Peptides against a protein of PDB entry 2V3S. Designs and how they scored, part 29

Target 1, 95 residues: chain A of PDB entry 2V3S
Amino acid sequence: PISLVLRLRNSKKELNDIRFEFTPGRDTAEGVSQELISAGLVDGRDLVIVAANLQKIVEEPQSNRSVTFKLASGVEGSDIPDDGKLIGFAQLSIS

## One batch from the design tools (peptide; aimed at target 1 R19 F20)

Design b2_p24_4_s1 (made by RFdiffusion4, then SolubleMPNN; from b2_p24_4, 11 letters changed)
Fold by OpenDDE base, seed 5:
Structure b2_p24_4_s1 (fold): chain B 95 residues (1-95), chain A 24 residues (1-24)
Amino acid sequence: as target 1 above (95 residues)
Amino acid sequence: SAASKARVEALRESLRKAEEERKK
């Protein structure tokens, strides 16, 4: 299995590292993304972008050690999106 | 599914732990 970390701000805008595993051939990027949503970690509006980037990192984890992506849910927030501060952005990385 | 439910619960626990670790 691939050990991953999702770095994402919660509803209080606090940055947290969420650890989880992905097993190729058993798990799917969309399925795990839906589980992240069910757990309250990801906004449902971000399913597509999370799944796309999760797929990217698990395809070649040796090459894609980290991916940062813009959240659809962050566009209308009070804060201006910033990839460096992970405001309106999230990050997936290999643990 | 049972596997999905298990992962969801583990993820919720992971968030709880992450929030605690962030405060340390």
Scores: peptide ipSAE 0.715, ipTM 0.934, DockQ to the pose 0.863
OpenDDE base, seeds 1, 2, 3, 4: peptide ipSAE 0.714, 0.715, 0.714, 0.714; ipTM 0.933, 0.934, 0.933, 0.933

Design b2_p24_4_s2 (made by RFdiffusion4, then SolubleMPNN; from b2_p24_4, 11 letters changed)
Fold by OpenDDE base, seed 4:
Structure b2_p24_4_s2 (fold): chain B 95 residues (1-95), chain A 24 residues (1-24)
Amino acid sequence: as target 1 above (95 residues)
Amino acid sequence: SAEAAERVAALRASLAEAEAARAA
């Protein structure tokens, strides 16, 4: 399995690294993304972007060691999105 | 599914660990 870390801010705007595994052939990017949403880690509006980037990192984990992406849920907030600070952005990386 | 529920539980546990680690 591929060991992954999802780094994103919680409702208190604190960064947390969530660890999980992805097994190619058994798991799907969309399926795991749904579980992330069910766990309350990802906003439902971000399903598409999370799934797309999860797919990207798991299809070529040795090349895509880290991917940072803009959250749909982040654009409506008062905070200005910033990929460096992961404001309105999340990051997936290989553990 | 049972597998999905298991992953959700694991993810929630991972969050708890992350929050504890961040605060430490």
Scores: peptide ipSAE 0.717, ipTM 0.931, DockQ to the pose 0.881
OpenDDE base, seeds 1, 2, 3, 5: peptide ipSAE 0.717, 0.717, 0.716, 0.714; ipTM 0.931, 0.931, 0.931, 0.930

Design b2_p24_4_s3 (made by RFdiffusion4, then SolubleMPNN; from b2_p24_4, 8 letters changed)
Fold by OpenDDE base, seed 2:
Structure b2_p24_4_s3 (fold): chain B 95 residues (1-95), chain A 24 residues (1-24)
Amino acid sequence: as target 1 above (95 residues)
Amino acid sequence: SAEAEERVEELRESLEESEEEREE
């Protein structure tokens, strides 16, 4: 399995790491993303972008060690999106 | 599914404050 970390800010703007494994052929990017939403860790509006980037990183985990992407949920926030500070952005990385 | 529910719980348990945020 591929060991991954999803780094993103919670509703209190605290930066958190969520660790999980992805097994190609058994897990799907869409499925795991839905589970992240069900856990209350990802906003439902971010399903598409999380799934897309999760798919990207698991397709070539040795080449794509980290991907940072803009969240749909962050667009309407009061804070200006910043990929360096992960404001309105999330990061997936290989653990 | 049962597997999905298990993963959901594991995801919640894996949640940790980022060390990088503490270092900033």
Scores: peptide ipSAE 0.592, ipTM 0.871, DockQ to the pose 0.553
OpenDDE base, seeds 1, 3, 4, 5: peptide ipSAE 0.589, 0.592, 0.590, 0.592; ipTM 0.870, 0.871, 0.870, 0.871

Design b2_p24_4_s4 (made by RFdiffusion4, then SolubleMPNN; from b2_p24_4, 8 letters changed)
Fold by OpenDDE base, seed 2:
Structure b2_p24_4_s4 (fold): chain B 95 residues (1-95), chain A 24 residues (1-24)
Amino acid sequence: as target 1 above (95 residues)
Amino acid sequence: SAAAEARIAALRASLAESEAARRA
């Protein structure tokens, strides 16, 4: 399995690293993304972007060691999105 | 599914672990 880390801010704007595994052929990017949402880690509005980037990293984990992506849920917030600070952005990386 | 519920539980546990580590 592929060991991944999802780095993102919680509702208190605190940065957390969420570890999980992805098994190609058993797991799907959309399925795991839905589970992230169910766990309360990802906003439902971010299903598409999380799934897309999860797919990207798991299809070629050797070359895509880290992906940072803009969250739909962060666009309309009071804070200006910033990929460096992961404000309105999240990051997936290979552990 | 049971597998999904197990992963969800693990994800929540990972969050708790991360939050604890962040506060330490």
Scores: peptide ipSAE 0.775, ipTM 0.949, DockQ to the pose 0.918
OpenDDE base, seeds 1, 3, 4, 5: peptide ipSAE 0.774, 0.774, 0.774, 0.773; ipTM 0.949, 0.949, 0.949, 0.949

Design b2_p24_5 (made by RFdiffusion4)
Pose (drawn by RFdiffusion4):
Structure b2_p24_5 (pose): chain A 95 residues (1-95), chain P 24 residues (1-24)
Amino acid sequence: as target 1 above (95 residues)
Amino acid sequence: SHKEHFEPGEVRTVNGREFHIEAP
């Protein structure tokens, strides 16, 4: 199992670290991304980008310690995207 | 669906998986 953290801002624009485990051979990037969406932790528009970056970090957790990516939900949403401030972006990292 | 408000100390569960929410 891989101990992972999804870091992104909540609806109040507060930064949060979401802790979760991923078990290769049991879990899939798409399945876990759906779980994040059903839990209300990730916007449904972000399924594809979150799944893609989850797959990237879980296939080589030795190489990819952190991946930062754009949110499809944050493309035009009142605040300009800013990767440094994780506005319109999120980050997956190994714990 | 849209992202909801959540805060540190909160736990969300789906299909027996738990997502623990913490401050950075």

Design b2_p24_5_s1 (made by RFdiffusion4, then SolubleMPNN; from b2_p24_5, 10 letters changed)
Fold by OpenDDE base, seed 2:
Structure b2_p24_5_s1 (fold): chain B 95 residues (1-95), chain A 24 residues (1-24)
Amino acid sequence: as target 1 above (95 residues)
Amino acid sequence: SMQKLFEAGEVREVNGKRFEVEAP
């Protein structure tokens, strides 16, 4: 399996790492993204972008060691999105 | 956000998959 880390901020705007595994041939990017949402770890509005980037990283984990992407849930908030600080952004990486 | 708060040290499980939350 591929060991992944999803780094993003919680409701208190605290940065956290969410560690999980992705098994090619068993898991799908869409499915795992939905599970992240069901677990309350990802905002439902971010399904599309999380799934797209999860797909990207698991397709070629050797080439795509880290991907940072803008969250739909963060664009209309009071905080200005910032990819460096992961404000309104999340990061997937290979652990 | 309507998300349930998650914090470091938590483990969430969905459909047998474990999601471990930790501080960076």
Scores: peptide ipSAE 0.777, ipTM 0.935, DockQ to the pose 0.744
OpenDDE base, seeds 1, 3, 4, 5: peptide ipSAE 0.776, 0.777, 0.777, 0.777; ipTM 0.934, 0.935, 0.935, 0.935

Design b2_p24_5_s2 (made by RFdiffusion4, then SolubleMPNN; from b2_p24_5, 12 letters changed)
Fold by OpenDDE base, seed 4:
Structure b2_p24_5_s2 (fold): chain B 95 residues (1-95), chain A 24 residues (1-24)
Amino acid sequence: as target 1 above (95 residues)
Amino acid sequence: MKQKEFKAGEVREVNGKKFIVEAP
């Protein structure tokens, strides 16, 4: 399986890494994204963007070692989105 | 669904898939 890390801030705005595996042929990007949401780790509004970027990284893990993307849940937050600080952004990377 | 509170050291499992929360 592909070992992945989703780096994002929790509800207290603390940065955390969420480590999980993705098995091509068994898992789907949308399915795993839905599971992340079900686990309460990702905001439901971020399904589309997480799934899209998860698909991108797992289809070519050798080329796409890391992807950073804007969260829909962060756009209307009080803090100004910042991809460098992962404020309103999350990052998927190959472990 | 809103994001739930979580912190490093937690493990969440959904449909048999394990998600491990760690400090960056």
Scores: peptide ipSAE 0.846, ipTM 0.972, DockQ to the pose 0.950
OpenDDE base, seeds 1, 2, 3, 5: peptide ipSAE 0.846, 0.846, 0.846, 0.846; ipTM 0.972, 0.972, 0.972, 0.972

Design b2_p24_5_s3 (made by RFdiffusion4, then SolubleMPNN; from b2_p24_5, 12 letters changed)
Fold by OpenDDE base, seed 4:
Structure b2_p24_5_s3 (fold): chain B 95 residues (1-95), chain A 24 residues (1-24)
Amino acid sequence: as target 1 above (95 residues)
Amino acid sequence: MEQQEFRAGEVREVNGKRFIVEAP
């Protein structure tokens, strides 16, 4: 399996790493993204963007070691989106 | 579904898949 880390902020705006595995042929990007949402770790509004970037990283993990993307859930937040600070952004990477 | 509160040290499991929350 592919070992992944999703780095994003929780509801208290604290940065956390979420480690999980992705098994090609068994898992799908959308399926795992939905599981992240079901687990309460990702906002449901971010399904599309998380799935798209998860697909990107798992299709060629040796080349796509890290991807940073804007969250739909972060657009209306009180903080100004910032990819460097992962405010309104999340990052997927190969662990 | 809204993001729930979570912190480092927690483990969530959905459909047999584990998600481990850690401090960066």
Scores: peptide ipSAE 0.848, ipTM 0.973, DockQ to the pose 0.962
OpenDDE base, seeds 1, 2, 3, 5: peptide ipSAE 0.847, 0.848, 0.847, 0.847; ipTM 0.973, 0.973, 0.973, 0.973

Design b2_p24_5_s4 (made by RFdiffusion4, then SolubleMPNN; from b2_p24_5, 13 letters changed)
Fold by OpenDDE base, seed 5:
Structure b2_p24_5_s4 (fold): chain B 95 residues (1-95), chain A 24 residues (1-24)
Amino acid sequence: as target 1 above (95 residues)
Amino acid sequence: MEQKEFKAGEVREVNGKRFEVLAP
């Protein structure tokens, strides 16, 4: 399996790493993204963007070691989005 | 579905898959 880390802020705006595995042929990017949402770790509005970037990283894990993307749930927040601080952004990487 | 409160040290499990919350 592929060991992944999703770095994003919780409801208190604290940065955390979510570690999980992805097994090609068994898991799908959209399926795992839905599980992240079901677990309460990702906002449901971010299904599309998380799935798209998860697909990208698992397709070529040796080449795509890290991807940072804008969250749909972050644009309506009070804080100005910032990819460097992962405000309104999340980062997916190979652990 | 809205994001729930979570912190480092927690483990969430869905459909047998573990999601481990860690400090960055």
Scores: peptide ipSAE 0.840, ipTM 0.971, DockQ to the pose 0.949
OpenDDE base, seeds 1, 2, 3, 4: peptide ipSAE 0.838, 0.839, 0.838, 0.839; ipTM 0.971, 0.971, 0.971, 0.971

Design b2_p24_6 (made by RFdiffusion4)
Pose (drawn by RFdiffusion4):
Structure b2_p24_6 (pose): chain A 95 residues (1-95), chain P 24 residues (1-24)
Amino acid sequence: as target 1 above (95 residues)
Amino acid sequence: AELEAALASAQTALAGRHVAIEPA
């Protein structure tokens, strides 16, 4: 199992670290991304990009310690995207 | 209260795992 953190801002624009485990051979990137959406932790528009970056970090957790990516939900949403600030972006990392 | 509700929802959706939400 891999101990992972999804870091992104909540609806109040507060930064949060969401901790979860991923078990290769049991879990899939798509399945876990859907779990994040159904839990209301990730916007449904972000399924594809989150799944893609989850797959990237779980296939080589030795190489990819952190991946930062754009949110499809944050493309035009009142605040300009800013990867430094994690506005319109999120980050997956190994714990 | 909102954080606790989000955490309960997360633990239900991501069951079978160690799930937590922490302010950064």

Design b2_p24_6_s1 (made by RFdiffusion4, then SolubleMPNN; from b2_p24_6, 7 letters changed)
Fold by OpenDDE base, seed 3:
Structure b2_p24_6_s1 (fold): chain B 95 residues (1-95), chain A 24 residues (1-24)
Amino acid sequence: as target 1 above (95 residues)
Amino acid sequence: SEMEALLAAAQKALAGRNVSIEPA
């Protein structure tokens, strides 16, 4: 399996690393993203963007070692989005 | 309850995926 890290701020704005595995041929990007949402780790509004970037990183893990992307849940927030601080952004990387 | 069942299912899925959460 592919070992991944999703770096994301929680509801208290604390930055956490969520480590999980992805098995090509058994898992799907959308399915794993839905599991993360069901567990309360990802906002439901971010299903599409998380699944899209998860698919990107697992299809070519040798080339796509890290991807940073804008969250839909962060757009309407009071904090100004910042990809460097991962405010309104999340990051997926190969462990 | 329905909520308890949903939480249990989510936790089971995470366990099967070896999910861990730690401060960055």
Scores: peptide ipSAE 0.519, ipTM 0.827, DockQ to the pose 0.397
OpenDDE base, seeds 1, 2, 4, 5: peptide ipSAE 0.510, 0.506, 0.511, 0.509; ipTM 0.825, 0.821, 0.825, 0.824

Design b2_p24_6_s2 (made by RFdiffusion4, then SolubleMPNN; from b2_p24_6, 10 letters changed)
Fold by OpenDDE base, seed 3:
Structure b2_p24_6_s2 (fold): chain B 95 residues (1-95), chain A 24 residues (1-24)
Amino acid sequence: as target 1 above (95 residues)
Amino acid sequence: SHMEELLRRAQQALAGRNVSIEPA
């Protein structure tokens, strides 16, 4: 399995690392993303972008060690999006 | 209770995934 870390701010704006595994051929990017949403770890509005980037990193985990992407849930937030501070952005990386 | 149900659903969603959450 591929060991991944999703770095994402919670509802209190605290930055957390969410560690999970992805098994090619058994898991799907969309399925795992939905599990994260069901667990309350990812906003439902971010299903598409999280799944797309999860797919990207698991396709080529040796070359794609980290991907940072803009969240749909962060666009209408009060804070200005910032990829460096992961405000309105999230990051997926290989452990 | 409502909160217990929400927690149960979250735990079920992560079953077998071995998920951990840590401060970054």
Scores: peptide ipSAE 0.525, ipTM 0.834, DockQ to the pose 0.465
OpenDDE base, seeds 1, 2, 4, 5: peptide ipSAE 0.523, 0.523, 0.525, 0.520; ipTM 0.830, 0.832, 0.833, 0.832

Design b2_p24_6_s3 (made by RFdiffusion4, then SolubleMPNN; from b2_p24_6, 7 letters changed)
Fold by OpenDDE base, seed 3:
Formats: sequence, structure tokens, C-alpha cells
Structure b2_p24_6_s3 (fold): chain B 95 residues (1-95), chain A 24 residues (1-24)
Amino acid sequence: as target 1 above (95 residues)
Amino acid sequence: SELEAQLAAAQKALAGRNVSIVPA
């Protein structure tokens, strides 16, 4: 399987690394993204963007070692989005 | 703690994915 890290802030604005495995041919980007949402780790509003970037990184893991993307859930928040600090952004990377 | 609660929820919803959560 592919070992991935999803780095994003929780409800207390604490930055955490969520490590998980993705198996090509068995798993789908949308399916795993839905599991992340069901676990309370990803906001349901972010299904589309998380699935899109998960698909991108697993289709060519040697070329796409890290991707940073804007969260839909962060756009209307009180904090100003910042990709460097991962405020309103998340990052997927190969472990 | 919130981290422990998140990990427990993750292990249930992401069963079989060798999940771990650590502060970045």
C-alpha cells in the first residue's frame, strides 16, 4: 500500500499529521475521503477537494510527493487562509 | 484528550489502514 500523511488543523486549530494507507486497485480516492469524514478528521464540505488531491497523489506518487490545497471549510472562517501555516489549507504527502 | 478521541474514531472508520495521529 501507499503510506500517506494528511496534515491539517483540528477544531482547536492544532496541526496534526494523520497517517494512513491507500491500496491502489482496492481503494478509491472518494471512498477513503468519505472514511476520513466519517472519522471526524475532515469536514464534509471538503469531500470534493480532498478526493481530488488524494487521487492526484496516488496516481503518480513518485512525481506528486506533496500537494497543498485550499479547504472549502476554511473559506468562511474567521481566520485568514494561509497555505504556509496551513490555515484553511491541508497537505497530503507520501510518507 | 482530543487526540486520543480522534485516534479512536479514526481507527474505527479507517479500519485496516494502519492509522496514526501525531502532532505536527
Scores: peptide ipSAE 0.659, ipTM 0.910, DockQ to the pose 0.943
OpenDDE base, seeds 1, 2, 4, 5: peptide ipSAE 0.647, 0.486, 0.484, 0.529; ipTM 0.903, 0.801, 0.798, 0.832

Design b2_p24_6_s4 (made by RFdiffusion4, then SolubleMPNN; from b2_p24_6, 9 letters changed)
Fold by OpenDDE base, seed 1:
Structure b2_p24_6_s4 (fold): chain B 95 residues (1-95), chain A 24 residues (1-24)
Amino acid sequence: as target 1 above (95 residues)
Amino acid sequence: MELEEQLARAKEALAGRNVSIVPA
């Protein structure tokens, strides 16, 4: 399996690393993204963007070591989005 | 929710994925 890290802020604005495994041929990007939502780790509004970037990193893990992307849930937030601080952004990386 | 609760929910929803959560 591919060992991944999803770095994003929780509802308390605390930045955490969520480690999990993805198995190509068994798992789908959308399916795993739905599990992340069910766990309360990802906002349901971010299904599309998380799935798209998860697909991107698992299809070429040797080339795509890290991807940072804007969250739909962060657009209407009180804080100004900032990819450097991962405010309104999340990051997926190969462990 | 607290980190402990987040981890519990993660292990349920992401069962079989060797999940862990740590402060970045």
Scores: peptide ipSAE 0.767, ipTM 0.955, DockQ to the pose 0.869
OpenDDE base, seeds 2, 3, 4, 5: peptide ipSAE 0.764, 0.763, 0.765, 0.765; ipTM 0.954, 0.954, 0.955, 0.955

Design b2_p24_7 (made by RFdiffusion4)
Pose (drawn by RFdiffusion4):
Order: C-alpha cells, then sequence, then structure tokens
Structure b2_p24_7 (pose): chain A 95 residues (1-95), chain P 24 residues (1-24)
C-alpha cells in the first residue's frame, strides 16, 4: 500500500490535505478518483486529470514523490489559476 | 471504497474541516 495525500483548496478556498491509501493490484487510479468525486472531495470535471496524475504517482512512487496538476474545474472559475498557491491546481504526494 | 471515503471524511472532520466541498 501507498500512503498518499491529495492537497487542494475546499469550496471556501481553504487548503486541505486529504490522506488516503492506495493498494496496487486492488485499487485503480480511475476507481479511486471516482471515490474522491463521490465523496464530494474532487469536482466531477477533474476525473480525467486526477486519474492521470494518480496513475503517475502510483506506478513509480519511488520516482514521483509529488505531482502538481491543473484542475479542469478551475480553468475560468473567478480566480486566475496559480500553481504556487494551489488555485485551480491540486497536488498529489507520497506521505 | 466506502471504507476509504469514510476514512478520508473522518480525517477531515477530526481537524475541523468540512467533509463535502463539491456536491453535485
Amino acid sequence: as target 1 above (95 residues)
Amino acid sequence: AEERIAAMQADLESRGADTVWFPS
């Protein structure tokens, strides 16, 4: 199992670290991304980008310690995207 | 899947964060 953290801002624009485990051979990037969406923790528009970056970090958790990516939900949403401030972006990392 | 979702939401609640941010 891999201990992972998804870091992104909530609806109040507050930064939060979401802690979860991923078990290779049992879990899939798509499945876990859907879980994040059904839990209301990730916007549904972000399924593809979150799944892609989850796959990237889980295939080589030794290489990829952190991945930062754009949110499809944040492309035009009132605040300009800013990767430094995790606005319109999110980050997956190894715990 | 349900267990993971509950664990994530329990961790958030324990730190005083909302458990839902992007409802349908």

Design b2_p24_7_s1 (made by RFdiffusion4, then SolubleMPNN; from b2_p24_7, 12 letters changed)
Fold by OpenDDE base, seed 4:
Structure b2_p24_7_s1 (fold): chain B 95 residues (1-95), chain A 24 residues (1-24)
Amino acid sequence: as target 1 above (95 residues)
Amino acid sequence: MQEKIDAMKAQLAAKGLPTVWFPP
C-alpha cells in the first residue's frame, strides 16, 4: 500500500496531517475521497479536486511525492487563499 | 478504509494531535 498524508486545515483553521493508506487495485481515488468526506475530514465541495489529485499522486508516487491543490471550499472562504500557508489549499504527500 | 479514517478523526478530537496515523 501507499502511505499518504493529507495536510489540511480543520474547522478551527489548524493544520492537521491525516495519514492513511491507499492500495492500488483495491481502493479508488473517488472512494477514498468520499470516505474522507464522510468522516468530516474533507469538505464535500472538495470531492472532485481531492479525488483528482489523489489519483495523480497514486498513479506515479515515485514522481509525485507531493501535490498541493486549491480547494473549492477555500474559494468561498473569508481568507485569501495561500498555497504556502495552506489556506484554501490542501496537500497530499507520500509518507 | 472508512473504519480507519473514523478512528483517525476520533483520535484528532480526543487528543488534539496535529498528526494522526492509524495503522490498519
Scores: peptide ipSAE 0.188, ipTM 0.672, DockQ to the pose 0.210
OpenDDE base, seeds 1, 2, 3, 5: peptide ipSAE 0.168, 0.180, 0.179, 0.085; ipTM 0.668, 0.671, 0.668, 0.639

Design b2_p24_7_s2 (made by RFdiffusion4, then SolubleMPNN; from b2_p24_7, 13 letters changed)
Fold by OpenDDE base, seed 1:
Structure b2_p24_7_s2 (fold): chain B 95 residues (1-95), chain A 24 residues (1-24)
Amino acid sequence: as target 1 above (95 residues)
Amino acid sequence: GQARIDAMRAQLAAKGQPTVYFPP
């Protein structure tokens, strides 16, 4: 299985890393993204963007060691989105 | 599966983050 880390800010704006595995041929990007939502880690509005980027990283895990993407849930927030600070952005990386 | 969901929720709890479970 592929060992992944999702890094994103919580409601207190604190960065947190959550580890999970993805098994090609058994798991799907959309299915695991739904589990991230079920766990309370990801906002339901971000299903599409999380699934797309999860698919990207698991397709080429040796080349795509990290992907950073804009969250739909962060668009209407008070803070200006910033990929460097992961404000309104999340990051998936290979552990 | 449920095992992965539980493992992720455990990590959130350990970090003092609120968790909300939504059934699939």
Scores: peptide ipSAE 0.589, ipTM 0.869, DockQ to the pose 0.443
OpenDDE base, seeds 2, 3, 4, 5: peptide ipSAE 0.544, 0.471, 0.584, 0.586; ipTM 0.843, 0.810, 0.867, 0.868

Design b2_p24_7_s3 (made by RFdiffusion4, then SolubleMPNN; from b2_p24_7, 12 letters changed)
Fold by OpenDDE base, seed 1:
Structure b2_p24_7_s3 (fold): chain B 95 residues (1-95), chain A 24 residues (1-24)
Amino acid sequence: as target 1 above (95 residues)
Amino acid sequence: GAARIAAMKAQLAAEGKPTVSFPA
């Protein structure tokens, strides 16, 4: 399996590393993204963007070691999105 | 599934307070 880390700010705006495995052929990007949402770790509004970037990293894990992407949930917040600080952004990386 | 969810929550809890807090 592919060992991944999702770096994402929680409801307290604290940066958390969420570790999980992805097994190609058994797991799907959308399915795992839905599990992240069910766990309360990802906002439901971010299903599409998380699944898209999860798909990107697992299809070429040696080439796509890290991907940073803009969250839909972060756009309407009071804080200005910032990819460097992961405000309104999340990061997936190979562990 | 439930196993993956449990693992994610357990690992997050074990890490304690994150080193980066808002604002970063």
Scores: peptide ipSAE 0.146, ipTM 0.691, DockQ to the pose 0.240
OpenDDE base, seeds 2, 3, 4, 5: peptide ipSAE 0.143, 0.137, 0.144, 0.145; ipTM 0.693, 0.696, 0.695, 0.692

Design b2_p24_7_s4 (made by RFdiffusion4, then SolubleMPNN; from b2_p24_7, 13 letters changed)
Fold by OpenDDE base, seed 4:
Structure b2_p24_7_s4 (fold): chain B 95 residues (1-95), chain A 24 residues (1-24)
Amino acid sequence: as target 1 above (95 residues)
Amino acid sequence: MQAKIDAMKAQLAAKGLPTVWFPP
């Protein structure tokens, strides 16, 4: 399996690392993303973008060691999006 | 669609940068 870390801010704007495994052929990017949402770890509005980037990293894990992407949920926040601070952005990486 | 297990909100592990292990 591929060991991954999803780094993003929680509802209190605190950075958290969400660690999980992805097994190609058993797991799907959309399925895992839906589970993350159901667990309250990802905003439901971010299903598409999380799934897309999860797919990207798992299809080429050797080349895509880290991907940072803009969250749909971050656009509606009061803080200005910042990829360096992961405000309105999240990061997936190979652990 | 294939699911791992029932999803539930995980507790944070407080050491340095808070870490959540998923699924719990």
Scores: peptide ipSAE 0.202, ipTM 0.649, DockQ to the pose 0.158
OpenDDE base, seeds 1, 2, 3, 5: peptide ipSAE 0.105, 0.116, 0.153, 0.130; ipTM 0.619, 0.644, 0.608, 0.642

Design b2_p24_8 (made by RFdiffusion4)
Pose (drawn by RFdiffusion4):
Structure b2_p24_8 (pose): chain A 95 residues (1-95), chain P 24 residues (1-24)
Amino acid sequence: as target 1 above (95 residues)
Amino acid sequence: SLAADSADVARRATEMNTARATRA
């Protein structure tokens, strides 16, 4: 199992670290991304980008310690995207 | 709906992780 953290801002624009485990061979990037969406932790528009970056970090957790990516939900949403401030972006990382 | 604030995020994350542990 891999101990993972999804870091992104909540609806109040507060930064949060979401801790979860991923078990290779049991879980899939798409399945876990759907779980994040059904839990109301990730916007549904972000399924593809979150699944792609989850797959990237779980296939080589030795190489990819952190991945930062754009949110499809944050492309035009009142605040300009800013990767430094994780506005319109999120980050997956190994714990 | 999405998590409203940090307390809501903590609650939703706990619920999701409990559900994942049960499935496992």

Design b2_p24_8_s1 (made by RFdiffusion4, then SolubleMPNN; from b2_p24_8, 11 letters changed)
Fold by OpenDDE base, seed 2:
Structure b2_p24_8_s1 (fold): chain B 95 residues (1-95), chain A 24 residues (1-24)
Amino acid sequence: as target 1 above (95 residues)
Amino acid sequence: SMAKDSADVKARNAALNAARRARA
């Protein structure tokens, strides 16, 4: 399986690393993303973008060691999105 | 920067992985 880390800020705006595995052929990007949402780790509004980027990293894990993407949940908040600080952004990486 | 891994997130992450292992 592919060991992944999803780095994103919690409701307290603290950076957290969420660790999980992805098994190609058994897991689906959308399925795992839905599990992350169900676990309360990802905002439901971010299903599409998380799934898309999860798919991207797992289909070419050697080429895509890390992907950073804008969260839908962060675009209209008071905080200005910042990919460097992962404000309104999340990062998926191979652990 | 360094991730904090708050207690709440850590617990949710553990629960997620436990659930996934249970289904495997």
Scores: peptide ipSAE 0.755, ipTM 0.942, DockQ to the pose 0.313
OpenDDE base, seeds 1, 3, 4, 5: peptide ipSAE 0.753, 0.754, 0.754, 0.753; ipTM 0.941, 0.941, 0.942, 0.941

Design b2_p24_8_s2 (made by RFdiffusion4, then SolubleMPNN; from b2_p24_8, 9 letters changed)
Fold by OpenDDE base, seed 2:
Structure b2_p24_8_s2 (fold): chain B 95 residues (1-95), chain A 24 residues (1-24)
Amino acid sequence: as target 1 above (95 residues)
Amino acid sequence: SLAKDSADVAERNAALNAARRARA
């Protein structure tokens, strides 16, 4: 399986690394993303973007070692999105 | 609901992984 880390901020704006595995042919990007949401680890509004980037990294894990993407949940808040600080952004990487 | 802090994130992450392994 592919060992992944999803780095994103919690409600207290603390940066956390969410670790999980992805098994090609058994897992789907959509399915795993839904599990992350169901666990309360990812905002439901971010299903599409998380799934898209998860798909991207797992289809070419060697070439896509890390992807950073804007969260839908972070675009309309009081905080200005910042990919460097992962404010309104998340990062998915191969561990 | 979303995890409220880092400790909650860690706990939920562990629970998720345990659940996924149990299904495998």
Scores: peptide ipSAE 0.832, ipTM 0.968, DockQ to the pose 0.929
OpenDDE base, seeds 1, 3, 4, 5: peptide ipSAE 0.832, 0.832, 0.832, 0.831; ipTM 0.968, 0.968, 0.968, 0.968

